# Peptides against a protein of PDB entry 6UG1, part 17

Target 1, 304 residues: chain A of PDB entry 6UG1
Amino acid sequence: SNEERKRRKYFHMLYLVCLMVHGFIRNEWINSKRLSRKLSNLVPEKVFELLHPQKDEELPLRSTRKLLDGLKKCMELWQKHWKITKKYDNVGLYMRTWKEIEMSANNKRKFKTLKRSDFLRAVSKGHGDPDISVQGFVAMLRACNVNARLIMSCQPPDFTNMKIDTSLNGNNAYKDMVKYPIFWCEVWDKFSKKWITVDPVNLKTIEQVRLHSKLAPKGVACCERNMLRYVIAYDRKYGCRDVTRRYAQWMNSKVRKRRITKDDFGEKWFRKVITALHHRKRTKIDDYEDQYFFQRDESEGIPD
Target 2, 301 residues: chain A of PDB entry 6UG1 as posed
Amino acid sequence: SNEERKRRKYFHMLYLVCLMVHGFIRNEWINSKRLSRKLSNLVPEKVFELLHPQKDEELPLRSTRKLLDGLKKCMELWQKHWKITKKYDNEGLYMRTWKEIEMSANNKRKFKTLKRSDFLRAVSKGHGDPDISVQGFVAMLRACNVNARLIMSCQPPDFTNMKIDTSLNAYKDMVKYPIFWCEVWDKFSKKWITVDPVNLKTIEQVRLHSKLAPKGVACCERNMLRYVIAYDRKYGCRDVTRRYAQWMNSKVRKRRITKDDFGEKWFRKVITALHHRKRTKIDDYEDQYFFRRDESEGIPD

## One batch from the design tools (peptide; made by RFdiffusion4, then SolubleMPNN)

Design b1_p9_6_s2 (from b1_p9_6, 4 letters changed)
Fold by OpenDDE base, seed 2:
Structure b1_p9_6_s2 (fold): chain B 304 residues (1-304), chain A 9 residues (1-9)
Amino acid sequence: as target 1 above (304 residues)
Amino acid sequence: VLDEILKEL
């Protein structure tokens, strides 16, 4: 019905705000001074120097290569620190079906909200789910004075799915779900004037995304619980930015149709949510990023 | 539902 369409759209919007607020809160928690002091001790001086290379005036690419090597070594150090990767208790922050949402309304499952103290302990011990691990990795880079962003791929239920039964028919549902991350890192390269994508936990990869990312979910089974629609970046200064354009090859043709921002009302609403979570002034880094997004929009073109 | 989502958050 039209009513069910409105209900699903509203619930999607509410769920999206909750996810974006979660990302904001986790981004605050990883700025903990106590955690920073502990995590900085994991990074030896030689790796710290690679994270902060001098500018090579002859070939700025040499400085970028040092930074990339430093980030690789940080991923290796992080893997040594991380002792226990817990499975998600259910689907974690991956996308739920509408049927699962309806069923969960009836089941008062006491989800134990992870308190800030428990999060900080989990990261410090190296015990937790993949999301806690990624968040801790961002905290470690920030402890080393790296301009690292927490990236969250927000997975609200698909308001464009109007099927009554949205049950997933798959024995491998968990494996396909966790194939791609929902949290990762971006690091600012001051030499190339670009964000470097870092997945320290899932794919264990570093990318300089131009047109395509390995972190973008591919295949039907993976997209059932992980649809690239709302990739939100949280920086160390409490900036909040939509960076979906980086990771979406087909933003205009495919991704936009699955976003609340497909219409002017949704665009204005989503902009208000971003603005409410954006607690810093604009910087020249934002100018370079917006220029990159503009070039990506021009290169994709308008879908016919 | 919301409380469960908010509890997973």
Scores: peptide ipSAE 0.027, ipTM 0.747, DockQ to the pose 0.059
Fold by OpenDDE base, seed 3:
Structure b1_p9_6_s2 (fold): chain B 304 residues (1-304), chain A 9 residues (1-9)
Amino acid sequence: as target 1 above (304 residues)
Amino acid sequence: VLDEILKEL
């Protein structure tokens, strides 16, 4: 019905705000001075120097290579620090079906909200789910004065799915779900004027995204609980930016159709949400990023 | 409604 379409759209919007606020809160917790002091001790001086290379005036790419090597070593150090990766309770922050939402409305499941103190302890001990691990990795890089962003792929329920039963039939549902991350890191490369993508936990990869990312879900089974639609970046200065364009190969042709921003009302609403979560002034880094997104929109073209 | 929720957040 038209009413059910409106209800699902509304619930998607509410759920998206809750996810984006969750990312904002986790980003604030990452900035803990107490955690920063502990995590800086995990990074030896030689690795710190690689994270802060001098500008090579002859070949700026040499400086980028040092930064990439430093980030690789930080991932290796993080793997040594992280002792216990917990499975998600149920589906974590992956996408729920409409049936799961209706069933959850009837059952007041006490979601154990992780307190700030418990989060800081989990990161400090190296015990937690993959999301806590990624968030802790971002905290470690920030403790080393690296301009690292927390990236969150927000997974609100698919308001474009009008099926009554959206139950997922699959023996491997959890394995397919966790194949791609929900949280990752980006690091600013001041030499190339680009964001470097870092997945320290799931795929254990570093990439310089041009047209496609390895972190973008591929295949039907993986996309059931992980649809790339809202990739939000949270920086160390409480900036909030939509970076979906980086990770979406087909933003205009495919991704936009699955976003609230497919219509003018949804675009204006989503801008208000981003603005409310963006607590810093614009910088030249934002200008370089917007220029990159513009070039990506031009290169994709308008879908016929 | 949603604009009101955003003002309360």
Scores: peptide ipSAE 0.033, ipTM 0.728, DockQ to the pose 0.181
Fold by OpenDDE base, seed 5:
Structure b1_p9_6_s2 (fold): chain B 304 residues (1-304), chain A 9 residues (1-9)
Amino acid sequence: as target 1 above (304 residues)
Amino acid sequence: VLDEILKEL
């Protein structure tokens, strides 16, 4: 019905806000001074120097290569620190079906909310789910004075799916779900004036994204619980930015159709949510990023 | 902030 379409759109908006606020809170917890002091001790001086290379004026690419090598070594150090990767309880923060939402509303399952103290302990011990691990990796880079962002691919229920039964049939549903991450890292390269993408936990990859990312879900089964729609970046100064354009090859033709921002009302509403979560002044880094997004929009063109 | 966003919903 038209009413059910409105209800699903509204519930999608509420769920998206809750996810974006969750990302904001986790980003604040990552800035813990106590955690920072512990995690800085995991990074040897030689690796710290690679994270902070001098500007090579003759060939700036040499400085970027040192930073990339430093980030690779940080991923190796993080793997040594992390002892226990827990499976997600149910689907974690992956996309729920409408049926799962309705069934969960009927079941008073006390979700045990992870407290800040429990999170800090989990990261410090190297025990937790992949999301806690990525968040801890961002904390380690921030402890080394690296301009690292926490990235969250927000997975609200698909308001464009009007099917009543959206049950996912299959024994491999968990493997397909976790094939691509929901949380990752971005690091500012001051030499190339670009964000470097880092997945330290899932794919264990470093990318300089130009047109497409390996972190973008591919294939029907993987996209059932992980649709690239709302990739939100949280920086060390409590900035909040939509960075979906970086990871979406087909933003205008495909991704926009599944976002609340497909219409003017949804665009205005989503801008208010971003503005409410953005607690810093604009910087020259934001100008370089917006210029990159503009060039990507021009290069994609208007969908035919 | 959240309450203001939720009131506009």
Scores: peptide ipSAE 0.032, ipTM 0.744, DockQ to the pose 0.645
Fold by OpenDDE base, seed 1:
Structure b1_p9_6_s2 (fold): chain B 304 residues (1-304), chain A 9 residues (1-9)
Amino acid sequence: as target 1 above (304 residues)
Amino acid sequence: VLDEILKEL
């Protein structure tokens, strides 16, 4: 019905706000001064120097190569720190079906919300789910004065899916779900004027994204619980930015159709949500990023 | 509702 379409759109919007607020709160928690002092001790001086290379005036690419090597070593150090990777409880922050949402409304299962103190302890001990591990990695880079963002791929229920039963059948459903991350890191390269993508936990990869990322879900089974639609970046200064354009090869042709921003009302509403979560002034880094997104939009074109 | 949630953010 038209009413059920409106209801699913509204529920998608509410769920998206809750996810974006969750990302904001986790980004605040990883700015903990106590945690920062502890995590800085994991990074040797030689690795710190690689994270902060001098500008090579002859070949700026040499400075970028040092930064990339420093980030690789930080991923290796993080793997040594992290002792226990817990499975997600149920589906974690991956996309729920409409049936699962309806069943969860009937079952008042007390979601055990992880307290700030328990999160800081989990990161400090190296015991937690993959999301806590990525968030802790971002905290370690920030402790080394690196301009690292927490990235969250927000997975609200698909309001474009009007099927009643969307039950996902399959023994491998968990394996396919966790094949691609929900959280990752971006690091600002001041030499190339670009964000470097870092997945320290899942794919254990570093990328300079041009047209596509390895972090973008591929295949039907993987996309059932992980649809690339809302990739939100949270910086160390409480900035909030939509960075979906970086990771979406087909933003205009495919991704936009599955976003609330497909219409003017949804675009204006989503802009209000981003503005409410953006607690810093604009910088030259935002100008370089917006220029890159503009060039990527022109290069894709508008689908005919 | 959504505008109220946005005012609390």
Scores: peptide ipSAE 0.031, ipTM 0.738, DockQ to the pose 0.170

Design b1_p9_6_s3 (from b1_p9_6 with E7S V9L)
Fold by OpenDDE base, seed 2:
Structure b1_p9_6_s3 (fold): chain B 304 residues (1-304), chain A 9 residues (1-9)
Amino acid sequence: as target 1 above (304 residues)
Amino acid sequence: ELEEILSEL
């Protein structure tokens, strides 16, 4: 019905705000001074120097290569630190079906909300789910004075799915779900004037995304619980930015149709949510990023 | 702010 369409759109918007606020809160928690002091001790001086290379005036690419090597070594150090990767409770922050939402409304399963103290302990011990691990990795880079962003791929239920039964048929549902991350890292490369994508936990990869990312979910089974629609970046200064354009090859043709921002009302509303979560002034880094997004929009073109 | 955003829903 039209009513069910409105209800699903509303619930999608509410769920999206809750996810974006969750990302904001986690981004605050990883700025903990106590955690920073502990995690900085995991990074030896030689790796710290690679994270902070001098500018090579002859070939800036040499400085970028040092930074990339430093980030690789940080991923290796992080894997040594991390002792226990817990499975997600049910689907974690991956996308729920409408049927699962309806069933969960009836089941007062107290989601044990992880408290800040428990999060900090989990990261410090190296015990937790993949999301806690990625968040801890961002905290470690920030402890080393790296301009690292926490990236969250927000997975609200698909308001464009109007099927009554949205049950997922599949024995491998968990494996396909966790094939791609929902949290990762970006690091600012001051030499190339670009964000470097880092997945320290899932794919264990570093990318300089131009047109395509390995972190973008591919295949029907993976997209059932992980649809690239709202990739939100949280920086160390409490900036909040939509960076979906980086990871979406087909933003205009495919991704936009699955976003609340497909219409002017949804665009204005979503902009208000971003603005409410953006607690810093604009910087020249944002100018370079917006220029990159503009070039990506021009290169994709308007879908016919 | 969040309450206002939620009130516009």
Scores: peptide ipSAE 0.048, ipTM 0.819, DockQ to the pose 0.786
Fold by OpenDDE base, seed 5:
Parts: sequence; C-alpha cells; structure tokens
Structure b1_p9_6_s3 (fold): chain B 304 residues (1-304), chain A 9 residues (1-9)
Amino acid sequence: as target 1 above (304 residues)
Amino acid sequence: ELEEILSEL
C-alpha cells in the first residue's frame, strides 16, 4: 500500500539516524586517552617514522610509498595484537530484512548494549567482533598522530523493497554477509592530497580509490545484507561526512535510487542529520575531498 | 538538534 511505503521510508530514516549516532559514539570512544597510551606502545619507532615521512620535494610519491609501508606494518602489528575475532551476534549491524524487523519487535530480546568500559577492555585485550577490531585499529593510528577516519557503511532496511516476505534462505548467509566489511579506515595522505582506504580486518587491503573500491559489495548474495548506500566518515575532530561517492562507481545511476536523498525532502533531511553530527570547522582537506567528488560526478555523468 | 530531527520524523 501507499501507507506501507511511507512506514518503510520513515523506519529507514529512523534506523539510519540510530546507526549514524552509533558511529559517532564509537568514534568518540576510540579517542580515549587511556586507550591511546596503550595502543601507541604497539607501534615501534621505525614504523612511526614511516607513518610520518618527510616531504620529498623531488618526488612526493616516495613519501606516499613510505606512508603505505607504515600502514601495511600497522596492519601486521594489529593482527598480532588481535587474539580473538568473535562472530557477530545474529547479523550485527548488517542489513535486516523487513520480516526480521517485525519478528524482532514481537520478541523482547534484551540487546546487551556494549558499554564504553567493555569496549575499551575488548580493544585493549584484542577480543571482539570485526567492527570492534577495525575501531581499535583506527584508535591505534590516532594514537600515532595519524589523521585516520572511522568509516561506517550504514545498513538501514531497504525502503525500496516492498516485498512482505524478505526472508533470506541459505546456509551460507553468514559467509556472504561478512564477505565485505561495514567498518573500515581512511588515512589522509598529505602528499597526494587524497584519502587512503584501509581494511585491516576483513580483506586486509590498502587502496587508493580512483574509480572503484574492493570494499564495494559485489554479487547478489553479498548485497542482500550489505548495500553500499551511506558510507559515513568520522574523523578525530568529530567531523562527519558522507563519503559514499568514493566507493560508489554508479552513484547517480544506481546508488541514489536506494537512498533517502533521491528526492529534495530526503536530501534536505539527510543534510540536517550530517550537520548535527559534524562538530568541526571546514578545512582544506574537505576542499580537496569535495573537488575529488565533483570530478567523480562529472566523470559518471547523468544517468540516461 | 538530533531531537529536532527526530521530531521531524
């Protein structure tokens, strides 16, 4: 019905705000001074020097290569620190079906909310789910004075799916779900004036995204619980930015149609949510990023 | 501000 379409759109918006606030809170927790002091001790001086290379004026690419090598070594150090990767309880923060939402509303399942103290203990011990592990990795880079962002791919229920039964049948549903991450890292390269993408946990990859990312879900089964729609970046100064354009090859033709921002009302509303979560002044880094997004929009063109 | 956004929902 038209009413059910309105209800699903509303519930999608509410769920999206809750996810974005969750990302904001986790971004605050990883700024913990106590955690920073513990995690800085995991990084040897030689690796710290690679994270902070001198500017090579003759060939700036040499400085970027040192930073990339430092980030690779940080991923190796993080794997040594992390002892226990827990499976997600149910689907974690992956996309729920409408049927799962309705069934969960009927079942008073006490979600045990992870407290800040429990999170800090989990990261410090190296025990937790993949999301806690990625968040801890961002905390380690921030402890080394690296300009690292926490990235969250927000997975609200698909308001464009009007099917009543959206049950996902299959024994491999968990493997397909976790094939691509929901949380990852970005690191600012001051030499190339670009964000470097780092997945330290899932794909264990570093990339300089130009047109497409390896972190973008591919294939029907993977996209059922992980649709690239709202990739939100949280920086060390409590900045909040939509970075979906980096990871979406087909933002205008495909991704926009599944976002609340497909219409003017949804665009204005989503801008208000971003503004409410953005607690810093604009910087020259934001100018370089917006210029990159503009060039990506021009290069994609308007969908026919 | 978040309360205002939630009230517009």
Scores: peptide ipSAE 0.047, ipTM 0.817, DockQ to the pose 0.671
Fold by OpenDDE base, seed 3:
Structure b1_p9_6_s3 (fold): chain B 304 residues (1-304), chain A 9 residues (1-9)
Amino acid sequence: as target 1 above (304 residues)
Amino acid sequence: ELEEILSEL
């Protein structure tokens, strides 16, 4: 019905705001001075120097290579620090079906809200789910004065799915759900003027995204609980930016159709949400990023 | 601001 379409759109918007606020709160917790002092001690001086290379005036790429090597070593150090990766309770922050939402509305499931103190302890001990691990990795890089962003792929329920029963066929193993991450890291490369993508936990990869990312979900089974639609970046200065364009190969042709921003009302509304979560002034880094997104939109073209 | 965003839902 038209009413059920409106209801699903409303619930998608509400759920999206809750997810984006969750990312904002986790980003604030990452900035803990107490945590920063503990995590800086995990990074030896030689690795710190690689994270802060001098500018090579002859070949700026040499400086980028040092930064990439430093980030690789930081991932290895993080794996040594992280002792226990917990499974998600149920589906974590992966996408729920409409049936799961209706069933959850009837059952007051006590979501155990992780307190700030428990989060800081979990990161400090190296015990937690993959999301806590990624968030802790971003905290470690920030403790080393690296301009690292927390990236969140927000997974609100699919308001474009109008099926009554949206139960996943029982074959969606936990393995297919967690094949791609929900949280990752980006690091600013001041030499190339680009963001470097870092997945320290799931795929254990570093990439310089051009047209496609390894972190973008592929295949039906993986996309059922992880649809790339809202990739939000939270920086150390409480900036909030939509970076979906980086990770979406087909932003205009495919991804936009699954976003609230497919219409003018949804675009204006989503801009208000981003603005409310963006607590810093614009910088030249934002200019370089917007220029990159513009070039990506031109290169994709308008879908016929 | 969040209240305004929520009122437009």
Scores: peptide ipSAE 0.048, ipTM 0.818, DockQ to the pose 0.695
Fold by OpenDDE base, seed 1:
Structure b1_p9_6_s3 (fold): chain B 304 residues (1-304), chain A 9 residues (1-9)
Amino acid sequence: as target 1 above (304 residues)
Amino acid sequence: ELEEILSEL
């Protein structure tokens, strides 16, 4: 019905705000001064020097190569720190079906919300789910004075899916779900004027994204619980930015049709949500990023 | 601000 379409759109918007607020709160928690002092001790001086290379005036690419090597070593150090990777409880922050939402409304299952103290302890011990591990990695880079962002791929229920039963059948559903991350890291390269993508936990990869990322879900089974639609970046200064354009190869042709921002009302509303979560002034880094997104939109074109 | 955004839903 038209009413059920409106209800699913509303519930998608509410769920998206809750996810974006969750990302904001986790980004605040990883700025903990106590945690920062503990995590800085995991990074040897030689690795710190690689994270902060001098500018090579002859070949700026040499400075970028040092930064990339420092980030690789930080991923290796993080793997040594992290002792226990817990499975997600149920589906974690991956996309729920409409049936699962309806069943969860009827079942008052107390979501055990992880307290700030328990999160800081989990990161400090190296015991937690993959999301806590990525968030802790971002905290370690920030402890080394690296301009690292927490990235969250927000997975609200698909308001474009009007099917009643969207039950996901299959024993491999968890394995397919966790094939691609929900959380990752970006690091600012001051030499190339670009964000470097870092997945320290899932794919264990470092990328300089041009047209596509390895972190973008591929295949039907993987996309059932992980649809690339809302990739939100949270920086160390409490900035909030939509960075979906970086990771979406087909933003205009495919991704936009599955976003609330497909219409003018949804675009204005989503802009208000981003503005409410953006607690810093604009910087030259935002100008370089917006220029890159503009060039990516021009290069994709508008689908006819 | 977030309450206002939620009231516009």
Scores: peptide ipSAE 0.049, ipTM 0.821, DockQ to the pose 0.768

Design b1_p9_6_s4 (from b1_p9_6, 3 letters changed)
Fold by OpenDDE base, seed 5:
Structure b1_p9_6_s4 (fold): chain B 304 residues (1-304), chain A 9 residues (1-9)
Amino acid sequence: as target 1 above (304 residues)
Amino acid sequence: TLEEILKEL
């Protein structure tokens, strides 16, 4: 019905706000001074120097290569620190079906919310789910004075799916679900004037995304619980930005159709949500990023 | 505010 379409749209909007607020709170927690002091001790001086290379005036690419090597060594150090990767309880922050939402509303499952103290302890011990691990990695880079962003791929229920039963069949659902991350890192390269993508936990990859990312879900089974629609960046100064354009090859032709921002009302509403979560002034880094997004939009063109 | 956004829902 038209009513059920409206209900699913509003529920998607509410769920998206809750996810974006969750990302904001986790981004605040990883700025903990106590955690920063502990995590800085994991990074040797030689690795710190690679994270902060001098500008090579002859060949700026040499400075970028040092930064990339420093980030690789940080991923190796982080893997040594992390002792226990827990499975997600149920689906974690991956996309739920409409049926799962309805069933969960009927079942008063006491979701045990992780407290700030428990999060800081989990990161310090190296015990937790992959999301806690990525968030801890961002905290370690920030402890080394790196301009690292926490990235969250927000997975609200698909309001474009009007099927009543959306039950996902099969035992492999967890493996397909966790094939691609929900959280990752971006690091500002001051030499190339670009964001570097870092997945320290899942794919264990570093990318300089131009057109395509390895972090973008591929294949039907993987996309059932991980649809790239709302990739939100949280920086160390409490900035909040939509960076979906970086990771979406087909933003205009495919991704936009599954976003609330497909219409003017949804675009205005989503801009209000971003503005409410953005607690810093605009910087020259934002100008370089917006220029990159503009060039990517022109290069995709208008969908036929 | 976030509360105002939630009231528009």
Scores: peptide ipSAE 0.034, ipTM 0.757, DockQ to the pose 0.579
Fold by OpenDDE base, seed 3:
Structure b1_p9_6_s4 (fold): chain B 304 residues (1-304), chain A 9 residues (1-9)
Amino acid sequence: as target 1 above (304 residues)
Amino acid sequence: TLEEILKEL
């Protein structure tokens, strides 16, 4: 019905705000001074120097290569620190079906909300789910004065799915779900004027995204619980930015149709949400990023 | 505000 379409749209909006606020809170927690002091000790001086290369005036790419090597070594150090990767109790922050949401409304499952103290302990011990591990990795880079962002792929229920039963069929549902991350890292490269993408936990990869990312989910089974629609970046200064354009190859042709921002009301609403979560002044880094997004929109073209 | 956003829902 038209009523059910409205209900699913509003529930998607509410769920999206809750996810974006969750990302904001986790981004605050990883700025803990106590955690920073502990995590800085995991990074040897030689690795710190690679993270902060001098500008090579002859070939700026040499400085970028040092930074990339430093980030690779940081991923290796993080793997040594992280002792226990817990499975998600259910689907974590991956996308729920409408049936799962309806069943959950009837069953008041007390989700144990992880307290700030428990999070800081989990990161310090290296014991937690993959999301906590990524968040801790961002905290370690920030402890080394690296301009690292926490990235969150927000997975609200698909308001464009009007099926009554949205049950997922599949024996490998968990493996397919966790094939691609929900959280990752971005690092500012001051030499190339670009964000470097870092997945320290899932794919264990570093990339300089041009047209496509390895972190973008591919295949029907993987997309059932992970649809790339709302990739939100949280920086160390409490900036909040939509960076979906970086990771979406087909933003205009495919992704936009699955976003609340497909209409003017949804665009204005989503801009208000971003503005409410953005607690810093604009910088030249934002100008370079917006220029990159503009060039990506021009290169994709308008869908016919 | 977040409250204004929630009132629009």
Scores: peptide ipSAE 0.032, ipTM 0.752, DockQ to the pose 0.663
Fold by OpenDDE base, seed 2:
Structure b1_p9_6_s4 (fold): chain B 304 residues (1-304), chain A 9 residues (1-9)
Amino acid sequence: as target 1 above (304 residues)
Amino acid sequence: TLEEILKEL
């Protein structure tokens, strides 16, 4: 019905705001001074120096290579720190079906909301789910004065799915769900004027994304619980930016159709949400990023 | 505010 379409759209919007606020809160928690002091001790001086290379005036690429090597070593150090990777309780922050939402509304399962103190303890001990691990990795880089962003792929239920039964046709193995991350890191490369993508936990990869990312879900089974639609970046200064364009090869042709921003109302609404979560002034880094997004939109073209 | 965003829902 038209009513069910409206209901699913509004519930998607509410769920999206809750996810984006969750990302914002986690981004505050990883700025903990107590956690920063503990995590900085995990990074040897030689690795710190690689994270902060001098500018090579002859070949800026040499400085980028040092930064990339430093980030690789930080990923290795993080793997040594992390002792226990917990499975997600049910599906974690992966996408739920509409049927699962309806069933969950009836089941008052007390989701034990992880408190700030418990999060900080989990990161400090190296015990937690993959999301806590990624968030802790971003905290470690920030503790080393690296301009690292927390990235969140927000997975609200698909309001474009109008099936009555939205059950998944298969036992989506936990393996297929977790094949791609929900949280990752971006690091600002001041030499190339680009964001470097870092997945320290899931794929254990570093990328300089041009047209596509390895972090973008591929295949039906993976996309059922991880649909790339809202990739939100949270920086150390409480900036909030939509960076979906980086990770979406087909933003205009495919991704936009699955976003609330497909219409003017949804675009204006989503801009208000971003603005409410963006607690810093614009910087030259944002100018370089917007220029990159513009070039990506021109290169994709407008779908016919 | 978050409350204003929620009032538009």
Scores: peptide ipSAE 0.034, ipTM 0.772, DockQ to the pose 0.678
Fold by OpenDDE base, seed 4:
Structure b1_p9_6_s4 (fold): chain B 304 residues (1-304), chain A 9 residues (1-9)
Amino acid sequence: as target 1 above (304 residues)
Amino acid sequence: TLEEILKEL
């Protein structure tokens, strides 16, 4: 019905705001001074020096290579720190079906909200789910004065799915769900003027995204609970930015059709949400990033 | 504000 379409759109918007606020809160928690002091001790001086290379005036790429080597060593150090990776309870922050949402509304299951103190303890001990691990890795890089962003792929229910039964085929293994991350890291490369993508936990990869990312879900089974639609970046200064364009190869032709921003009302509304979560002034880093997004939009073209 | 966004929902 038209009413069910409106209801699903509304619930998608509400759920998206709740996810984006969750990301904002986790981004505040990883700025903990107490946690920072503990995590800085995990990084030896030689690795710190690689994270802060001098500018090579002859070949800026040499400085980028040192930074990349430093980030690789940080991932290795993080794996040594992290003792226990817990499975998600149910689906974690992966996408729920409409049927699962309706069934959960009837079940007053108190979501066990992780407290700030419990989060800080989990990161300090190296015990938690993959999301806590990624968030802790971002905290470690920030403790080393690296300009690291927390990235969140927000997974609200698909308001474009108008099927009555949206149950997944029972064979959608936990393995297919967790094949791609929901949280990752970006690091600013001051030499190349680009964000470096870092997945320290799931794929254990570093990439300089050009046209596509390894972190973008591929295949039907993986996309059922992880649709690339809203990739939100949270920086150390409480900036909030939509970085979906980096990770979406087909932003204009495919991804936009699955976003609330497919119409002018949804675009204006989503900009208000971003603005409310963006607590810093614009910087030259934002200018370089916007220029990169513009070039990516031009290179994709306008969908016919 | 977040409250204004929630009122537009």
Scores: peptide ipSAE 0.034, ipTM 0.769, DockQ to the pose 0.644

